Peptides against a protein of PDB entry 6GMG. Designs and how they scored, part 148

Target 1, 331 residues: chain A of PDB entry 6GMG
Amino acid sequence: DSDDRVTPPAEPLDRMPDPYRPSYGRAETVVNNYIRKWQQVYSHRDGRKQQMTEEQREWLSYGCVGVTWVNSGQYPTNRLAFASFDEDRFKNELKNGRPRSGETRAEFEGRVAKESFDEEKGFQRAREVASVMNRALENAHDESAYLDNLKKELANGNDALRNEDARSPFYSALRNTPSFKERNGGNHDPSRMKAVIYSKHFWSGQDRSSSADKRKYGDPDAFRPAPGTGLVDMSRDRNIPRSPTSPGEGFVNFDYGWFGAQTEADADKTVWTHGNHYHAPNGSLGAMHVYESKFRNWSEGYSDFDRGAYVITFIPKSWNTAPDKVKQGWP

## One batch from the design tools (peptide; made by RFdiffusion4, then SolubleMPNN)

Design b2_p10_8_s4 (from b2_p10_8, 7 letters changed)
Fold by OpenDDE base, seed 1:
Structure b2_p10_8_s4 (fold): chain B 331 residues (1-331), chain A 10 residues (1-10)
Amino acid sequence: as target 1 above (331 residues)
Amino acid sequence: MNSNVNIEPP
């Protein structure tokens, strides 16, 4: 699939970006220019700018997932994912609604399920949980202290996550973060880490044992959040794209958007960074482009996907890949 | 590892 993928060349540390161009309410640039911006704005370790390494440039070259990869420091595992689903809306629409002209029953059910997810509430839930985690991290100098703090915070907020099993991704997420264990990262000190957020768009109809209709039009029952917690079981997400509904039709496997740890309270003003495809400057796809989209632009997604999840992971506080404020575009 | 194959967002 990515045989023609190329690692973008290094950019001088002090090279300033060229201006981004507007693209349907978002800012757009070629990947090499994003590297320039990244080095000026996001590359800092302990306050010092860093040139993007060859390894990081290679990660970035994988497209949308590459943006999340280079900024989070690891390939996304998607284990701690949140969403919001309106069960009452779903049931009522199925009962009282009707398929559109030419719409099959399966297509109708898939569409209704997709429309029953609330992207803004899903995002808000992830932000809420990230805030709880950050409070638990703040004064914890070992994992045991972090977990104790986390349980106390959840109890104080009467949060259903307090009832999760100790083996849940919710409680194991920090210990399973490579940068937490690194000497130059967290060094096993939770207070040196912070929670960050990214989003994944994907297809619900991935079960090969299910009906063809579910693979074409979505599985209404798949990847729903658990009541109370908002946790989504992502174990069945295998990056399988939507099945074609007509000859010659094809869909992509996923999309990733990086949010980080922005403090902007208005969701509509938050900036999401994502890529279009892997970098293939000499191939048919062409050079990778990076987009900085407002939440509305990001959350709209594509017809390729009927699920959106908001995922929490961790990075060292010494990294500047998740600043409080993200400015869209350049300058 | 997988990469996305997408077009320019509309």
Scores: peptide ipSAE 0.041, ipTM 0.775, DockQ to the pose 0.133
Fold by OpenDDE base, seed 5:
Structure b2_p10_8_s4 (fold): chain B 331 residues (1-331), chain A 10 residues (1-10)
Amino acid sequence: as target 1 above (331 residues)
Amino acid sequence: MNSNVNIEPP
């Protein structure tokens, strides 16, 4: 997959970025210029600007997942994922709707399922849960205190997540975060951590034992959120791309978008950072580009994908990779 | 570890 991948070179700590290029409501730049912006804006540890390390540059070079990787501090595990699905809309459209001209039944069902997901509501659910978790993290100086706070918050809100098992990804997410255990990170102190959000786009029809139609047009029943909680079981996501519907057609395995911990209440004004592909300046794909997109542009996705999930993880509060406000582009 | 081979957004 990435045999021709190259790690971007180091950028001087004080080098300012060149202006981003505006494109269809997005801001776009080459990966090296993003490194410059990252060092100026997002690199701070305990208020001190840092040069992006070789390791971090290597992570970033993997493309869209690299953007989330470098900002979250770990490769995405996608264990704590949320979405919103309108079951009534889905059933009604299947019953009363008809395939378009030239559309197969399987294609129709896959499309209707895709359209029954509400990206905005899924994002809002993740933000709601992240807010609850952040309140539980406040003034909690050990994991036990955090978990007790979390249970109390959920009970007060009558949230269905209160019924999750203690071993669920929801309750185990913090303890399973490497930066929580690091001396220069959380140092096992929940109050030093904050919840952050990223999004993944992927294909539903990944079961190799299923019909070819499901692999080509989607599995309408796959990766639906659980009622009440909004949790999506991501265990069956193996980064398998959509199957081609015609000779020569190819699809991408996934897309990742970094949101962090923006406080903007209007979803449409939030900024999502993502990459196009792994960095291959001397290869056929070319140099990696980084995009900063508004939610509308991000949530639209591509025909490569029929699912979107919003995932919660944690970073130390001392990191500035998830600021309250993100400015699109440069300057 | 996987990388994406996505294209520039339209």
Scores: peptide ipSAE 0.042, ipTM 0.778, DockQ to the pose 0.132
Fold by OpenDDE base, seed 3:
Structure b2_p10_8_s4 (fold): chain B 331 residues (1-331), chain A 10 residues (1-10)
Amino acid sequence: as target 1 above (331 residues)
Amino acid sequence: MNSNVNIEPP
């Protein structure tokens, strides 16, 4: 954390947002104005608007991760992550492709690996799994019932996730969700919970024991999804940024985008909410800005990252932080 | 906990 991070002040519950700024298919606003929107649209508990608490404002102040944090109710653990990787494309390009002019072999391999991930298919897989989980949750009043329902759903769909270990993040995700155990949350009742999705962009070359080339240009073998399940082992993600390739170059550690539980079938029309950096109105970075981006804008990412994962977690159905429809910007 | 230092989207 930076010492210049500041918690945004409270906004009156009845204060309406100022118009967002449109920019290249995105809607942008300062964090304080997002708080106003959040209170009007997303703050509802049991149908009643709530002022964003000091704790929630503090979470939000952490930047992109803060947006996911305040809406999911917990700091992202990233344990249940999905992606899609085209192994055949990767192998073919490595075999038959050639480095571009001025591109090193390591850079070429890293690029080919990055390009072999399909963000849309990864997102679709997460949505598919979230749907299965939601069906399993609907009539389950204890964890055992939820797990039984989940296994049945997976068997019916012949999904490879049915073969996961009972201790897998896939099966343990619900029980490890704090809001599931809270009296005013799930109260240990799965039927009070719903699956939600967020995305993380990060760097593959995080192994300090690996070659410098992997740290600079990516590790082609790192953070690939398991075939059949699409699960990504995120245990080695330590929020280590890409290594500089030249003096003075620097890369950011991660990016998070909040999707929630939108029902829009067209991925390109889905809205992803994310922040640029931690809130430092009196520091060099300035005030935090919040962006509402379409999937195309979100999935494009930055050169800082060569991996994208789509993560499933849970929130109480009584929360309105993950509505079925998200409108971009304001009004 | 880590905060991001990201650039503004183009």
Scores: peptide ipSAE 0.045, ipTM 0.779, DockQ to the pose 0.118
Fold by OpenDDE base, seed 2:
Structure b2_p10_8_s4 (fold): chain B 331 residues (1-331), chain A 10 residues (1-10)
Amino acid sequence: as target 1 above (331 residues)
Amino acid sequence: MNSNVNIEPP
């Protein structure tokens, strides 16, 4: 599918970005210009600017997932994912609502399920958990200390996550982070790491053994968060796109948005960085563009997707890919 | 690895 993908060329470390272009409340630029911004703003390791490496440029070239990849330091595993689902709203709408004119029952149920997810609450839950994790990391110099701190924090908050198995993504996420083990990263010291957040949009109807209707209109029961914890089982997400409802129709497999560790309390003011597609300057898709969107723009998503998850991972504190404040666009 | 093929947001 990406045979015409090209790795963007290197940009000089001292090259300043061109101005971003406003686009429907977003800031937009071509991938090479994002590399320039990245080098000026996000590339810092231990306070020193770095040129984006060939490997990092290669990662970035994959599109939206590439933005998350280069900033998190690893390909997204999506294991520690959170969402919020209003069960009462869902039940009520199914009971009292009616399909729209021309809407099938399956389409109606899929739509109602999609609308029963609350992106803001899902994001808030992830931020809450990330905060707990960051407190647990702060003075922990080994994994055991980190885990003990987590358990204490969860107990103090009466959080349902305290009941998760030791093998759960929640407790295993840090140890499974490559940068945690790297000498120039965490060096196995939790206090050198911080929790960060990204988001994934995807399709619920991915079960090939299910009905065609679920694949076309969504699976109302799929990828719901567990009560109390907000955890979403992402094991069945295989990046399968929505099935076409008409001949010639096609849908995209996923979208990723990078948040990092912004401290802005107002969700609506947070900035999400994402790409449109893989970089194909000589292909039909054209050059990759990078968008910096406000939460409203990001969370709106596309008809291609009926699920959104907010995922926690970790990066070294020495990295500047997840600063407290993200400025939209350039300058 | 998978890549997205999104279009520019409207």
Scores: peptide ipSAE 0.041, ipTM 0.776, DockQ to the pose 0.132

## One batch from the design tools (peptide; made by RFdiffusion4, then SolubleMPNN)

Design b2_p11_3_s1 (from b2_p11_3, 6 letters changed)
Fold by OpenDDE base, seed 1:
Structure b2_p11_3_s1 (fold): chain B 331 residues (1-331), chain A 11 residues (1-11)
Amino acid sequence: as target 1 above (331 residues)
Amino acid sequence: EDLLLQRPVYP
């Protein structure tokens, strides 16, 4: 019950974290200890450590989405999302493959669609685009200059994104970022901003007018990236969980993982920060835990989800919530 | 809108 959610208490600014617990390639800790780490490592504004505010602690208390929320500065809108889908693999497997023993046709098609997404290529595409955006931001002191730079960069790389409409989330993402407009943020100066990345796992079968089979086993045609650009239309993502396939079965609505702006070239060595559930220390779920996972652990996902997207947003360069290097765990 | 993840434990 959401009524059990509690805002974690404030932690002293100079309090050092307790050691994280290693588990299956992840580093795990309770939320209050993550706040301690966050204050020591990620809290800096203009080079000065900050105590996590009550508002930020409240955001964090929402679980996995809270981790992305507190580090990005806004609730995820997921408008600029990327993925990679192997259409040939999908078609070939549908034609030549067979359902497993006990697997329905709908279940087979849903599984094949899920397996046709390439998480690593999707992540790489997002990083590629973020790099282009960062180059466009670097010396642009107004939005017009940023957009001109962006178009030039895309043209130089022969990127299909150059053909997107001016009203596309791709071109409008910066102007729609609250921190870009804030005096202590971007102050309408693109050169004060940088692109960052987070990931969302969710269910494809969210259309209530579709068949029950699609809601239970996935919609093979939903949330595919556009050819050439890799853009995913996220407008139909309403945070609706997978439908139960058996009595008593239940699924969660989404999972979020924070990457930020790490420069590690090896995807397998990148660190993704996420939470298990909302903070309910006095409830049945218990205290929220924060996980720092390697890419292989994050991208594996759960049976609750059959889609993954890698989303680009922006934060001020003066924030340290997206450093070049992220160390897993503590110390 | 449900803003909460309700999964109890990560492996």
Scores: peptide ipSAE 0.037, ipTM 0.755, DockQ to the pose 0.302
Fold by OpenDDE base, seed 5:
Order: sequence, then C-alpha cells, then structure tokens
Structure b2_p11_3_s1 (fold): chain B 331 residues (1-331), chain A 11 residues (1-11)
Amino acid sequence: as target 1 above (331 residues)
Amino acid sequence: EDLLLQRPVYP
C-alpha cells in the first residue's frame, strides 16, 4: 500500500553510519543508515557537509528511484538513454536456436532478445558519451559554446550522434536540467556542470494494445538502441510492469541504479547504489534498504525486467553525489 | 512519482 510510505527522520549531521551488511556481493543497510553515510560522504556542496533536507529524505523514501532522485537532484526523465544490442546474435539465435522444453515460441523470442543486449557495452557507450560531454562542458561558459564544443568533439570522433536533430534529447539535456539554471548550481554556466550516469531496468512489453504474449514474455523489437548512436527511445516506457505468466505471480515496475561519475576503468569494479522498495517501516514491506552493488550484481537484474538502459544527466560540479571513487559499504 | 518494491536479491 503506497499510503504506508513514510519519510525517514532527519539524522544528525555528525552521526556516523553503522557497518553495512554484506549480501551476495553487495553491501546493504537500512535507509536511515544510508542517510548517515550520505551526509558524511555525498552531501557536500562546495566542500561543506549538508544535512539531508526533508525534501531530499522524502525523495529518497520512494525506493530505488529515490536513490537516483536524491543524488541527481531531479526525478529521472530517462530521455538520454543508451544500450547495446547484438543484432547478428539475435538473428542467428532465432534462426538456429529452438525453444527449450516447455518454452513457448513467444517466450523463446523474448528470452533471445533479452540475451542479445550487452549491459557492459551499453554502460561503456554511456561512459564514452559522458566523457565527450564533459570535455564539451569544461571550458564552455554558455550553452551556445557547449553545443559548439559538443559538435566539434563528435565530428573529431566521427560519432553518429553528430547527426542528431537539434531538438534531440542529446542536445537539449543540459538546458532541461533544473540544477543547471539554479544560482547555487550551474547558474547557466556549462563549465560548472558534469555528466553523470544512472541505469534503469524495465519491461519491454508495455504496449497494452499488443499481444498478451508480448506483455508476458517481452517485445523483442521494443526499446532497441539506434544503430551507430546507441540511443534508446524511452518515450514508450510508461513504467508498466511485466504481465503475470502464472497465477499469483507479480512483477515490479522498474529498478534504478546510481553510478554517478566514477572513474574506475574496470566496469566490474564500479559501484551501483539502489533501493529495494519505498520506506514503509510500519507497513508490510518494512523499512527501505539501500544496496551498494558491483556492476555484475546490478546488471544481472531480475526476471521482472528484460531491458536495461544507461542514462546520462547532469549535476553541478559543486555537488559530491557523484565522486570519482565510491567505496562499497561502511567502513 | 512511482513507488517501488523489489524482488529478493539472489546471488
């Protein structure tokens, strides 16, 4: 029951976190303790620790999306999303493969499509683009300069993104970022901003006008990245969960994982922060827990989802919600 | 704004 959601109480600014608990390669803690860690590690504005505000605590209380929300400063819009899909693998497996015992044709096709996505390559593409954007931001003091720099960078790399329309989310993402316009944020100065990354897991079969099979087993053609750019059209993502395939089965709408701007070159060593559910300490779900997962743990996802996207947004450089290095757990 | 729940974490 959504009515059971509670905003976590304020934590004293000097309160140190309790130790995290290891769980299947992850570090896990209750949301209140994450707030303590956040205040010690990620809360800094212009180098000064900040107590998590009531508004931020309320955002956080929404679960996995809340973690991304509080760290990015805005509710995820998911407009600038990247993925990698192996078309050849998909075609070959459909042609040469066969459904497993007890597997329907639709289930087979959905599974093959899911398996044809490469999470690591999708993540790498997002990191590549974020790097290009960061270079374009570095010495740009107005949006025009940023866009000019971006176009030059793309041209130098012969990147297909250079052919995107001016109205594309790729070019409009910065101007559509609230913190870019804030006086204590970017103050309309691109050089005060940096690109950051989060990931979303979701279900492909969201078209309610499509077949029941697609809603149950996935839509093999949905949410594929565009060739060359890797951009995923997220406009049809309406946070609709997978349809049950058996009685009593239920699926979750989405999962969000926060990466930020880590510089670790080895994808397997990167840390992803996410929550399990909305905070309901007095409800059936219980208190919200926050997980810090390695990439392998994050990218595995759940059967609830057959798509993963890596999304780029922006935060002010003065925020410490996306540090170069993220330490898993506490201490 | 969407509320979320997550399935149990598996190894």
Scores: peptide ipSAE 0.043, ipTM 0.787, DockQ to the pose 0.215; fails the geometry check
Fold by OpenDDE base, seed 3:
Structure b2_p11_3_s1 (fold): chain B 331 residues (1-331), chain A 11 residues (1-11)
Amino acid sequence: as target 1 above (331 residues)
Amino acid sequence: EDLLLQRPVYP
């Protein structure tokens, strides 16, 4: 219910942010103050600061997805997603493990599946692929050249992605990016674009034709990455939340975290930007808050979710929404 | 604090 959602007001371009507040290992601030930071740090187009437009503020007001939306320039489609799943661990734990006291078999299997995903390896896979894509983009002045470069890079690395179909989201992601086609964006020139990463947390048990147990405790077989490529088929993700396991219990449908294109080699030191809910200053939820979390805080997730995917998209190099270095909080 | 994520709809 977003009926009480409000677009944050404009902030003067020269308005400096107030200090962020430390909160549970994160840096936290109200959405209006994030807009101030965004204008100072991330708003640059062709090296010039920009006031966040009304449209961008409207996007941002949608909460966690809004942070990714405003920084990527488009609503997340989540088509090019990566994860890492330890099949051997999963099989071994199912075989040799047992449900905890009071834990049902379905709950046990769901938990084991969740724990068999490696968030760090999933993130690293996405970074690896983004790096390959960026190399393919560098000297490509049309899509055909980009695709040729990409295939060559993949072949050189003996990467299984080289076997993906030409219609795969992996190869079609660039041409399906609106900013790539924009005159003031990529202008159909791949070398003007760069790969960026965001993450989505969501629930595996979304199949309404499956058992209630899977909807409550997770579907152990759902949203696994393909072997070799790490690609996750996200086509069945319809933003359906976890089903309640007890009366009065409720879960949210997703969480989004923006990483961009940070070059920090240590995953634990990377910063992820996300929001708590849509902006409703006059509603029950209150004002939207923005969090800048380290990877450990982001990847931990919540009980609402049993899957994490790391998604690649593209933005123009002229945008500064994905800088090499991201500083947590303010100042 | 707990995050209160809600279902945003793409306009």
Scores: peptide ipSAE 0.037, ipTM 0.752, DockQ to the pose 0.145; fails the geometry check
Fold by OpenDDE base, seed 4:
Structure b2_p11_3_s1 (fold): chain B 331 residues (1-331), chain A 11 residues (1-11)
Amino acid sequence: as target 1 above (331 residues)
Amino acid sequence: EDLLLQRPVYP
């Protein structure tokens, strides 16, 4: 019951976190302890640590999306999303492969589609684009300068994104970022902002007008990236979970992982921060836990999801929610 | 539709 959600209490600003617990190659802690770590490590504005506000604690209490929410400063809109899909692999497997024993055709096609996505390449594409954006931001003091720089960078790299419409999420993302407009944020100065990345796992079979098979086993044609750009149209993602395939079965609506702006070149060594569920310490779900996972743990996902997208947004450089180095756990 | 709560995810 969503009514059981509770906002975690405030933690003293100087309270140090307790050690994290290792869990399946991850670092795990209860949400209250994450708040302590967050205040010590990620809370800094203009170099000064801040107590997590009641509003931020409320955001955080929503679960995995809350982790991304509190660190990005806004509820995820997911408009600027990237993925990588191997069309040749998909076609080849459909042609030459066969369903497993007991697997329906629809289940087979859904599985093949899922397996045709490359999470690492999708992540790398997002990082590539974020780097281009950051270069465009660096010395731009108004949006016009930023857009000009961005187009030049894309042209230099012969990137297909240069052909996107001016109204596309790609070019409009910065101006649509609340923190860009805030006085203590970007203050309408692109050079005060930086690109950051988070990831969303979700279900492809969300179209209620489609077949039950697609809702149960995935829609092979849904949420594919555009060729050349890698952009995913996320407009049809309504946080609808996978349909049960057996009586009593239920699936989760989504999962979010926060990456930020880590500079680690090895994708496998990057750290992703996420939560297990909304905070309900007095309810059946229990207290929210926060996990810091390596990429292999994050990208593996769950059977609840058959799509992964890597999303770019922006935060002020004065925030420390996206440092270049993230350390798992505590200390 | 927006601002949905995450249901339980278990590692």
Scores: peptide ipSAE 0.059, ipTM 0.812, DockQ to the pose 0.341; fails the geometry check

